# Ledger of designs, part 227: peptides against a protein of PDB entry 4Z63

Target 1, 334 residues: chain A of PDB entry 4Z63
Amino acid sequence: LCLGMNDLTGNIPEDLFHLKRLNLLGIQENRLSGSLSREIRNLSSLVRLDVSWNLFSGEIPDVFDELPQLKFFLGQTNGFIGGIPKSLANSPSLNLLNLRNNSLSGRLMLNCTAMIALNSLDLGTNRFNGRLPENLPDCKRLKNVNLARNTFHGQVPESFKNFESLSYFSLSNSSLANISSALGILQHCKNLTTLVLTLNFHGEALPDDSSLHFEKLKVLVVANCRLTGSMPRWLSSSNELQLLDLSWNRLTGAIPSWIGDFKALFYLDLSNNSFTGEIPKSLTKLESLTSRNISVNEPSPDFPFFMKRNESARALQYNQIFGFPPTIELGHNN

## One batch from the design tools (peptide; made by RFdiffusion4, then SolubleMPNN)

Design b2_p23_6_s4 (from b2_p23_6, 10 letters changed)
Fold by OpenDDE base, seed 1:
Structure b2_p23_6_s4 (fold): chain B 334 residues (1-334), chain A 23 residues (1-23)
Amino acid sequence: as target 1 above (334 residues)
Amino acid sequence: NISKYFRLDESRYITTGELPLPP
């Protein structure tokens, strides 16, 4: 049953929950309001539930133990409050959980040992607090993680060295500290291709440790952190780099010539730093911008990106990396 | 010609957290 993208209002009729054979319920992009009924528990055959982009409020009902086939739960952009229900946090069937842009709060807790199928987690733009859950690496299939715009004081957990499944990771604007530790830990995530750390680590020094290595890194965004230091030499070994945004920091020194050696780099923003010297001629020879065709069908994070001017302005949303136009931004440097 | 891709405007920045919608 797909009723998305309409102007439906009110709550879900109770009789709908009598459809025990229903596999797919999509009611996204409406104006449905009120609480999400606990009677969804009656949809025992449900595989996909999409209630995103509505006006639902209240707590998410703790009935997911009665939905043994549920693989996809999309509830982004609602008014849900409270935490993740225990039954949801223990779901062995769930592959994707998207509850971004809600008002969920408390400490983030997932029973990763139980959530054996979880592949994608998007909890960005909520009100979670405390520390990053140390047990996320126990979600052995967890590939995509967006925890941006929460309040996770402290550092990236040491346990994330073992986060082998992690490919796409967003922690932007989450009050994180110690970028050196974070990068030192995350470099051990051998499948990590996308790392977004914007608006963290305020005023810290970007490490230039030659021992750091992100072999598969394609997207690195560490913007607006007021980071000091220079272009990190360790980044030069990330040969698959496609997008680099280090804008709005306090980086100094020259832009190194190796920045133009990235064969797939199509988006570079080093603006609003304190770089000096000449623009490397190698930038004029970037293959991705001259002769090489960029594959626009490469895997991308499930979470969206946003182009912002400031924190108060509504951002332009990009759902794919290659949605960004080819760009070399070097403005506002010394 | 790569020159067409150079920008000198006040740059925006990329992030992954949207602004919360009013409840």
Scores: peptide ipSAE 0.345, ipTM 0.753, DockQ to the pose 0.504
Fold by OpenDDE base, seed 5:
Structure b2_p23_6_s4 (fold): chain B 334 residues (1-334), chain A 23 residues (1-23)
Amino acid sequence: as target 1 above (334 residues)
Amino acid sequence: NISKYFRLDESRYITTGELPLPP
């Protein structure tokens, strides 16, 4: 049953919850309001539940132990409050959980040892506080993680050295500290391809440690952190780099010639820094830009990216990395 | 020639996490 993209209002009719054989319920992009009924527990055959982009409020009902086949729960862009209900945090069937852009609060707790099928987690733009959950790496299939725009004070947990399944990681604007520790830990994530850390580590020094290595890194965004230092030499070993945004920092020195050696680099933003010297000639030879063959069919993060002009304005949303136009931005430097 | 890919746009940066919905 798909009723998305309408102007439906009110609550879901109670009789709908008698559909025991229903596999898919999609009511996204409406104006449905009130609490999500606990009677969803009656939909025992449910595989996909999409209630995203509505006006739902209240706590998410703790009935997911009665939904043994549920793989996809999409509830982004609602007014849900409270925490992740226990039954949801222990769901062995759930593959994807998207509750971004809600008002969920408290400490984030997931029983990762129970959530054996969880592949994608999007809890960005909520009111979670405390520290990042140390047990996230215990979610052995967890590939996509968005926790941006929460208040996770402190540092990246040491346990994330063991986060082997992690491929796409977003922690923008989450009050993180100690970039040296964060990078030192995350370099051990062997499958990490996308790392977004914008609006963290305010005023810290970007480490130039040659021992750091991100072998599979394709997307690195560390913008608007007021970072000091220079272009890090360790980044030169990330041969698959496609997108680099280090804009709005306080980086100094020359732009190194190796920046033009990245064969797949199509988006480079080093603007609003304090770089000096000449533009490397190697940039004029970027294969991705000169050959006009930038069509790459690669998996992308499930979470969206945003091009922001300021912190208060609505940003342009990009759902895919290659949705960004080929760009070299070196403006507003010395 | 990569000159066409040089962008002189207004101040912008990439991030994740949309602005919260109003209550």
Scores: peptide ipSAE 0.376, ipTM 0.769, DockQ to the pose 0.458; fails the geometry check
Fold by OpenDDE base, seed 3:
Structure b2_p23_6_s4 (fold): chain B 334 residues (1-334), chain A 23 residues (1-23)
Amino acid sequence: as target 1 above (334 residues)
Amino acid sequence: NISKYFRLDESRYITTGELPLPP
């Protein structure tokens, strides 16, 4: 049953929860309100539940042990409060959990040993606090993780060096500290292609340790951290780099010529730093900007991306990273 | 209050990571 993208209001009719053979319930992008009914437990055949972009409130009901077929739960952009229900945090069937942009709070705890099928986790823009869960790497299939815009004070856990499944990781604006430790740990994630760490590590020095190496890194965003230092030499070895945003830092020195050697680099933002010297001539020879012939070994994921031009603007959706407009931003340097 | 017309996410770059339904 797909009723998304309408203007439906009120609560879900109770009779809907008597549909025992229902595999898909999509009621996203409506104006449904109230609590998400505990009676969803009656939808025992449910594979996909999408209640995103509504006005639901209250706690998410702890009934997911009665939904053994549930693979996809999308509840982003609601008013849910409380924590992740125990049954949801222990779901062995769940592949994707998206609860971004809610009011969930408390410590983030997932039983990764039980969540054997979890491959995508989006809990961005909530009110989780405390530390990052050290056991996330125990979710052996977890590929996509967005925990941005929470309050995870402290450092990236040492255990994340074992996060082999991790490919897309965002921790933007989560009060993280110690960028040197974070990068030192995350470099061990050999499948990591996208790393977003904006609005963390306030005033720290961007490490220039030549021992750092991100082999498969395609997207690196570490903007608005007021980072000191210069363009890191270790980044030059990330030959697959497509998008680099180090804007709104306090980086100094020259923009190195190797920045123009990235064959796939089509989006570069180094604006609002303190770079000096001349613009490298090599930037004018970027193949990705002279021709739309971008060669990458690993293709971008086939799901949408979002970009905000500024902090106050709405996010723009792109079908793929290659859909981003080719960009070179070097403004506001001194 | 959160509505379908308002986003609170301040991340500059976001991937949805949404997977398609199995055939």
Scores: peptide ipSAE 0.025, ipTM 0.621, DockQ to the pose 0.083
Fold by OpenDDE base, seed 2:
Structure b2_p23_6_s4 (fold): chain B 334 residues (1-334), chain A 23 residues (1-23)
Amino acid sequence: as target 1 above (334 residues)
Amino acid sequence: NISKYFRLDESRYITTGELPLPP
């Protein structure tokens, strides 16, 4: 049953929950309000539940133990409060959980050992606090993780060295500290292709440890951190780099010539720093900017990217990184 | 009271998980 993208108001009719054979319930993008009924538990055949972009409030009902076939739960952009209900946090069937842009709070707790099928987690823009869950790497299939815009004070857990499944990771604006530790840990995530750490590590020094290595890194965004230091030499070994944003920091020194060696680099933003010297000639020879026929092996997260041209600008949505216009932004350095 | 509209964070780049997925 798909009733999305209408102007439906009120709550879900109770009779709908008698549809025990229903596999898909999509009521997204409406004006549905009130609590999400616990009677969802009656939809025992449900595989996909999309209630996103509504006005639901209250706590998410703890009925997911009665939904053994549920693979997809999309509840982004609602007013849900409380935590992730225990049955949801223990769901062995769930593949994708999207509860972005709600008012969920407390400590983020997932029973990752039970959530054996979870591959995509979007909990961005909530009110979670405390520390990043140390057991997140125990979600052995978890590939896409957005935890941006929460308040995870502290550092990236040491356990994340074992986060082998992690490919796409956003922790933007989550009050993280110690970028040196974070990078030192995350470099062990061998499948990591996309790393977004914007608005963290305020005023810290960007480490220039040559021992750091991100082999498969394609997208690195560490903007608006007021980071000091220079262009990190360790980044030169990330040969697959496609997008680099280090804008709005306090980086100094010259832009190194090796930045032009990235064959797949099509988006570079180093603006609003304190770089000096000449623009490397190698930048003018970037293949991605000179040839229209370059195929880019783009990372494919289960979420779009939003990009702001500047801090005051509206964010533009891109479903793929490749959708970003080829860009070199070096403005506002001198 | 919450808005049904997406709220952007303060980051330059954000993710939303809004990509259409097959049922």
Scores: peptide ipSAE 0.024, ipTM 0.640, DockQ to the pose 0.089

Design b2_p23_7_s1 (from b2_p23_7, 9 letters changed)
Fold by OpenDDE base, seed 1:
Structure b2_p23_7_s1 (fold): chain B 334 residues (1-334), chain A 23 residues (1-23)
Amino acid sequence: as target 1 above (334 residues)
Amino acid sequence: SSLSELLKEVRDEREEEENLMFR
């Protein structure tokens, strides 16, 4: 049943929950309000539940133990409060959980040993607090993780060295500290292609440790951290780099010539730093900027990016990194 | 997919600081 993208209001009719053979319920992008009914438990054949972009409130019902086939739960952009219900946090069938842009709170706890199928987790823009869950690497299929805009004080857990499934990771604006530790840990994530760390590590030094290596890194965003230091030499070994944003930091020194050696680099923002010297001539040789064939079909993070064109404008949501225009921003340097 | 399909206006100002790309 697909009822998305309408102007439906009120609650879900109770009789809808009598549809025991229903595999897909999509009611996204409406004005549905109230609590999500516990009667969703009656939808025992449900594979996909999409209630995103509504006005739902209250706690998410703890009925997911009665939904043994549920693979996709999309609840982003609602008013949900409380935590992730225990049955959801223990779901062995769930592949994707998206509860981005809610008011969920407390400690983030997932039973990763039970969540054997979880491959995508989006909990961005919630009110989770405490430390990052150390057991996330136990979610052996977890590839996409957005935890941005929560309050995860402290450091990236050491256990994340074992997060081999991790490919796309955002921790932006999560009150994280110790960038050196974070990078030192996350370099062990052999499948990591996207790393977003914006609005963390305020005033720390960006490590220039030649021992750091991100082999598969395609996207690195570490903007607005007030980071000190220079362009990190270790980044030059990330030959697959496509997007680099280090804007709004306090980085100094020259922009190195190796920045132009990234054949796939189509987006570079080094603006609002304290870089000095000349613009590397190698930037004029970036194949991705000279050739129109940016492969738009590459795997990307499932989590959105937001771009403000000016301080007064509403941000634009980009659902794909490849939606960014080819860009070189070097403005507002010394 | 057209660039227009990839761009949605932020409906909730709360979202703007999630994965913000600064210009």
Scores: peptide ipSAE 0.406, ipTM 0.798, DockQ to the pose 0.409; fails the geometry check
Fold by OpenDDE base, seed 5:
Structure b2_p23_7_s1 (fold): chain B 334 residues (1-334), chain A 23 residues (1-23)
Amino acid sequence: as target 1 above (334 residues)
Amino acid sequence: SSLSELLKEVRDEREEEENLMFR
């Protein structure tokens, strides 16, 4: 049953919960309000629940133990409060959990040992506090993780060295500290292709340790951190790099010539730094900017990117990295 | 404006800053 993108108001009719054979309930993009009914438990055949983009409030009901086939729960852009219900945090069937842009609070706790099927987790823009959950690497299938815009004080956990499944990771604007430790840990994530760390590590030094290596890194976004230092030499070994944003930092020195050796680099933003010297001639030879055939078939994160054209402009949402136009931004360097 | 646009307007200020690329 798909009733999304209407002007439906009020609560879900109780009789809807009598549909025991229902595999898909999509009621997204409505004006549905009140609490999400506990009677969802009666939908024992449910595989996909999409309640996103509504006016739901209260706590998410703790009924997910009665939904043994549930693979997809989309609840983003609601008014949900409280924590992740225990039954949801222990769901062995769940592949995707999206609760982005809610008012969920407390410590983030997931039983990753039980959540054997979890592949995508989006909890961005909530009120989670405390530390990052050390047991996230126990979610052995977890590839996509958005935890942006929460208040995760401290450092990336040492346990994330073992986060082998991690491919797409955003911690943007999450009050993180110690970029040297974070990069030193995350370099061990052998499948990491996308790393977003924007609005963290305020005023720290970007490490230039040649021992750092991100073999499969395609997307690195570390913007608006006020980072000091220079273009990091360790990045030159990330031969698959496609997108680099280091804008709005305090980086100094020359833009190195090796930046033009990235065959797949189609988006480069080094704007609003303190770079000096000449623009490397190698940048004029970037194959990705000269050849039209960028292979669009690369995996993108499930979480969106946002691009602001200026501080006052509305951010443009990009659901795919390849939605970004080929760009070289070197403006506002002095 | 679609209901999605209206819901976006109210919430977009909070979404815009998750995975920001700045120009």
Scores: peptide ipSAE 0.387, ipTM 0.792, DockQ to the pose 0.335; fails the geometry check
Fold by OpenDDE base, seed 2:
Structure b2_p23_7_s1 (fold): chain B 334 residues (1-334), chain A 23 residues (1-23)
Amino acid sequence: as target 1 above (334 residues)
Amino acid sequence: SSLSELLKEVRDEREEEENLMFR
C-alpha cells in the first residue's frame, strides 16, 4: 500500500493494521501526525515500512519483535523522540534503518550481534549524546553509516579498527576530538571509500604522518574544522580519490603537484585556507575534468549531502555525491 | 534519475548542518 506524496492528515486508520498480508506500507511525504501506533505489530508480513516525511511524534513503538520480515524502516524527517526501541535495536531482519532528522536522544545503543542483516544506518540529525557506540563493528554487514549532527563527544573508538564492512561513513558535526587518533583508527577500515568529518576537531593539526594510508578512499570531506598544517602527504597514496574537500580550514604551505595525479578527481575544494605559492600545473591535466562522462552510476553513500552557496543561502540536498558538478575551488587563500 | 531526484530543496533548516558542503 503506497499512499505517499499526498496531503493526508491525522492518524493512520486503525483498520489499516488489520492488513496481515501487507508487505509494503508507504505513507511518506504526508502530514500524518500523532504517535506511530503500536498496532503496526499486527502487520506481521511487513517487509518495508516508510513513514518518512511526516509529523509523527512520540516514541517509536517497541513492537519490532513482532515484525520478523521487516527489512526496511524509513522514518526520516519526523518528530520521533526517545531512543531506538529495544526490539528495533535487536532486529535480525532489518537491512536498512533510516531515522535521520528526528529528535531521538540518549545514548545510541544497537545490539549489533543481533542485527546480522543491517547494512545501512542513518541516524543523522538527531539528539544522540555520549560516545560513539564501540560495538558498531560487530554489525558485520554494516556498510553505510551516517551519524552526522549528533553529540558524540570524544574520540573515534579503537574498536573501529575492526570495522571491515564500513564503506561510507559520516561523523560530520558530532563534536569529535583528536583527528590524529580518528585517522589512525579509520585507516584500518579496508573498505572505507567515503569519509566525512566536517565540523569536528576544531583547531587541531591535520596529521602529516606518512604512515597513514587509505587505500580505497574516494571521498574525503574534512571541511570547516579550522585545521592547521599542510596538505597531508599520506593522501597522495589514495589513488582512487574522486572528491576532496578541505575547505574552511587553516591549512598552509603549497598545494602539492601530486594533487593533479588523481585521475578520478572531479571535485576539489581547498578554498578558504591559507595556501600559498603557485597553482600546480598538474591540476590543468585532470582527466576527470576534461572528460564529460562522469559515471553517475557509481556506488554512493546513502546519506545526503547538503550544499550551501553562501552562508545565508538555503542548502540544496544532494542525494548522490556524483550529482556534484565538476569543481575546482581554490579561492580565498592568502 | 531526474535532476529533481538528485537535488532537493531542504525543507527543514535543521538539516543544513548535516554533511554540509561549503562553497
Scores: peptide ipSAE 0.409, ipTM 0.805, DockQ to the pose 0.469
Fold by OpenDDE base, seed 4:
Structure b2_p23_7_s1 (fold): chain B 334 residues (1-334), chain A 23 residues (1-23)
Amino acid sequence: as target 1 above (334 residues)
Amino acid sequence: SSLSELLKEVRDEREEEENLMFR
């Protein structure tokens, strides 16, 4: 049953939960309100539940143990409070959990040993606090993780050295500290292609440790951290780099010539730093900016990016990294 | 994907601080 993208109001009729053969319930992009009924437990054949973009409130019901076929739960952009219910945090069937842009709080706890099918987790823009869950690497299929805009104090857990499934990771605006430790840990994530760390590590030094290596890194966003230092030499080994944003830091020195050696680099923002010297001529050799036909159909994060054109403009949501226009921003430097 | 799938206006200001790319 798909009733999304309407102007439906009120709550879900209780009789809807008598549909025991229902595989898909999509009621997204409405004005549905109240608590999400515990009677969802009666939808024993449910594979996909999309209640996103509504006005739901209260706690998410702890009924997911009665939904053995549920693979997709989308609840983003609601008013849910409390934590992730225990049955959801233990779901062996769940592939995707999206609860972005809610008011969920407390410590983030997932039973990753039970969540054997989880491949995408989006909990961005919530009120989770405490530390990052050390057991996330135990979610052996977890590829996409958005934990941005929460309050995860401290450092990236050492256990994330073993996060082999991790490909797309955002911790943007999460009160993280120790960028050197974070990068030192995350370099061990062999499948990591996208790393977003914007609005963390306030005033720290960007490490220039040549021992750091991110072989598969395609997207690095570490903007607005007030980071000191220079362009990190270790980044030059990330030959697949497509997007680099280090804007709004306190980086100094020259922009290195190797920045133009990235064949796939189509988006570069180094603006609002303290870089000096000349613009590298090698930037004129960026194939991605000169070649007409780079249809980059590559896997992207499941989590969105937001772009503001100016301070007064509404942000535009980009669901794919390749939705960004080819860009070189070097403004507001010395 | 349609342009509409690639670009949506942010409806909630809270989202703007999640993975913000600013010019």
Scores: peptide ipSAE 0.398, ipTM 0.796, DockQ to the pose 0.441

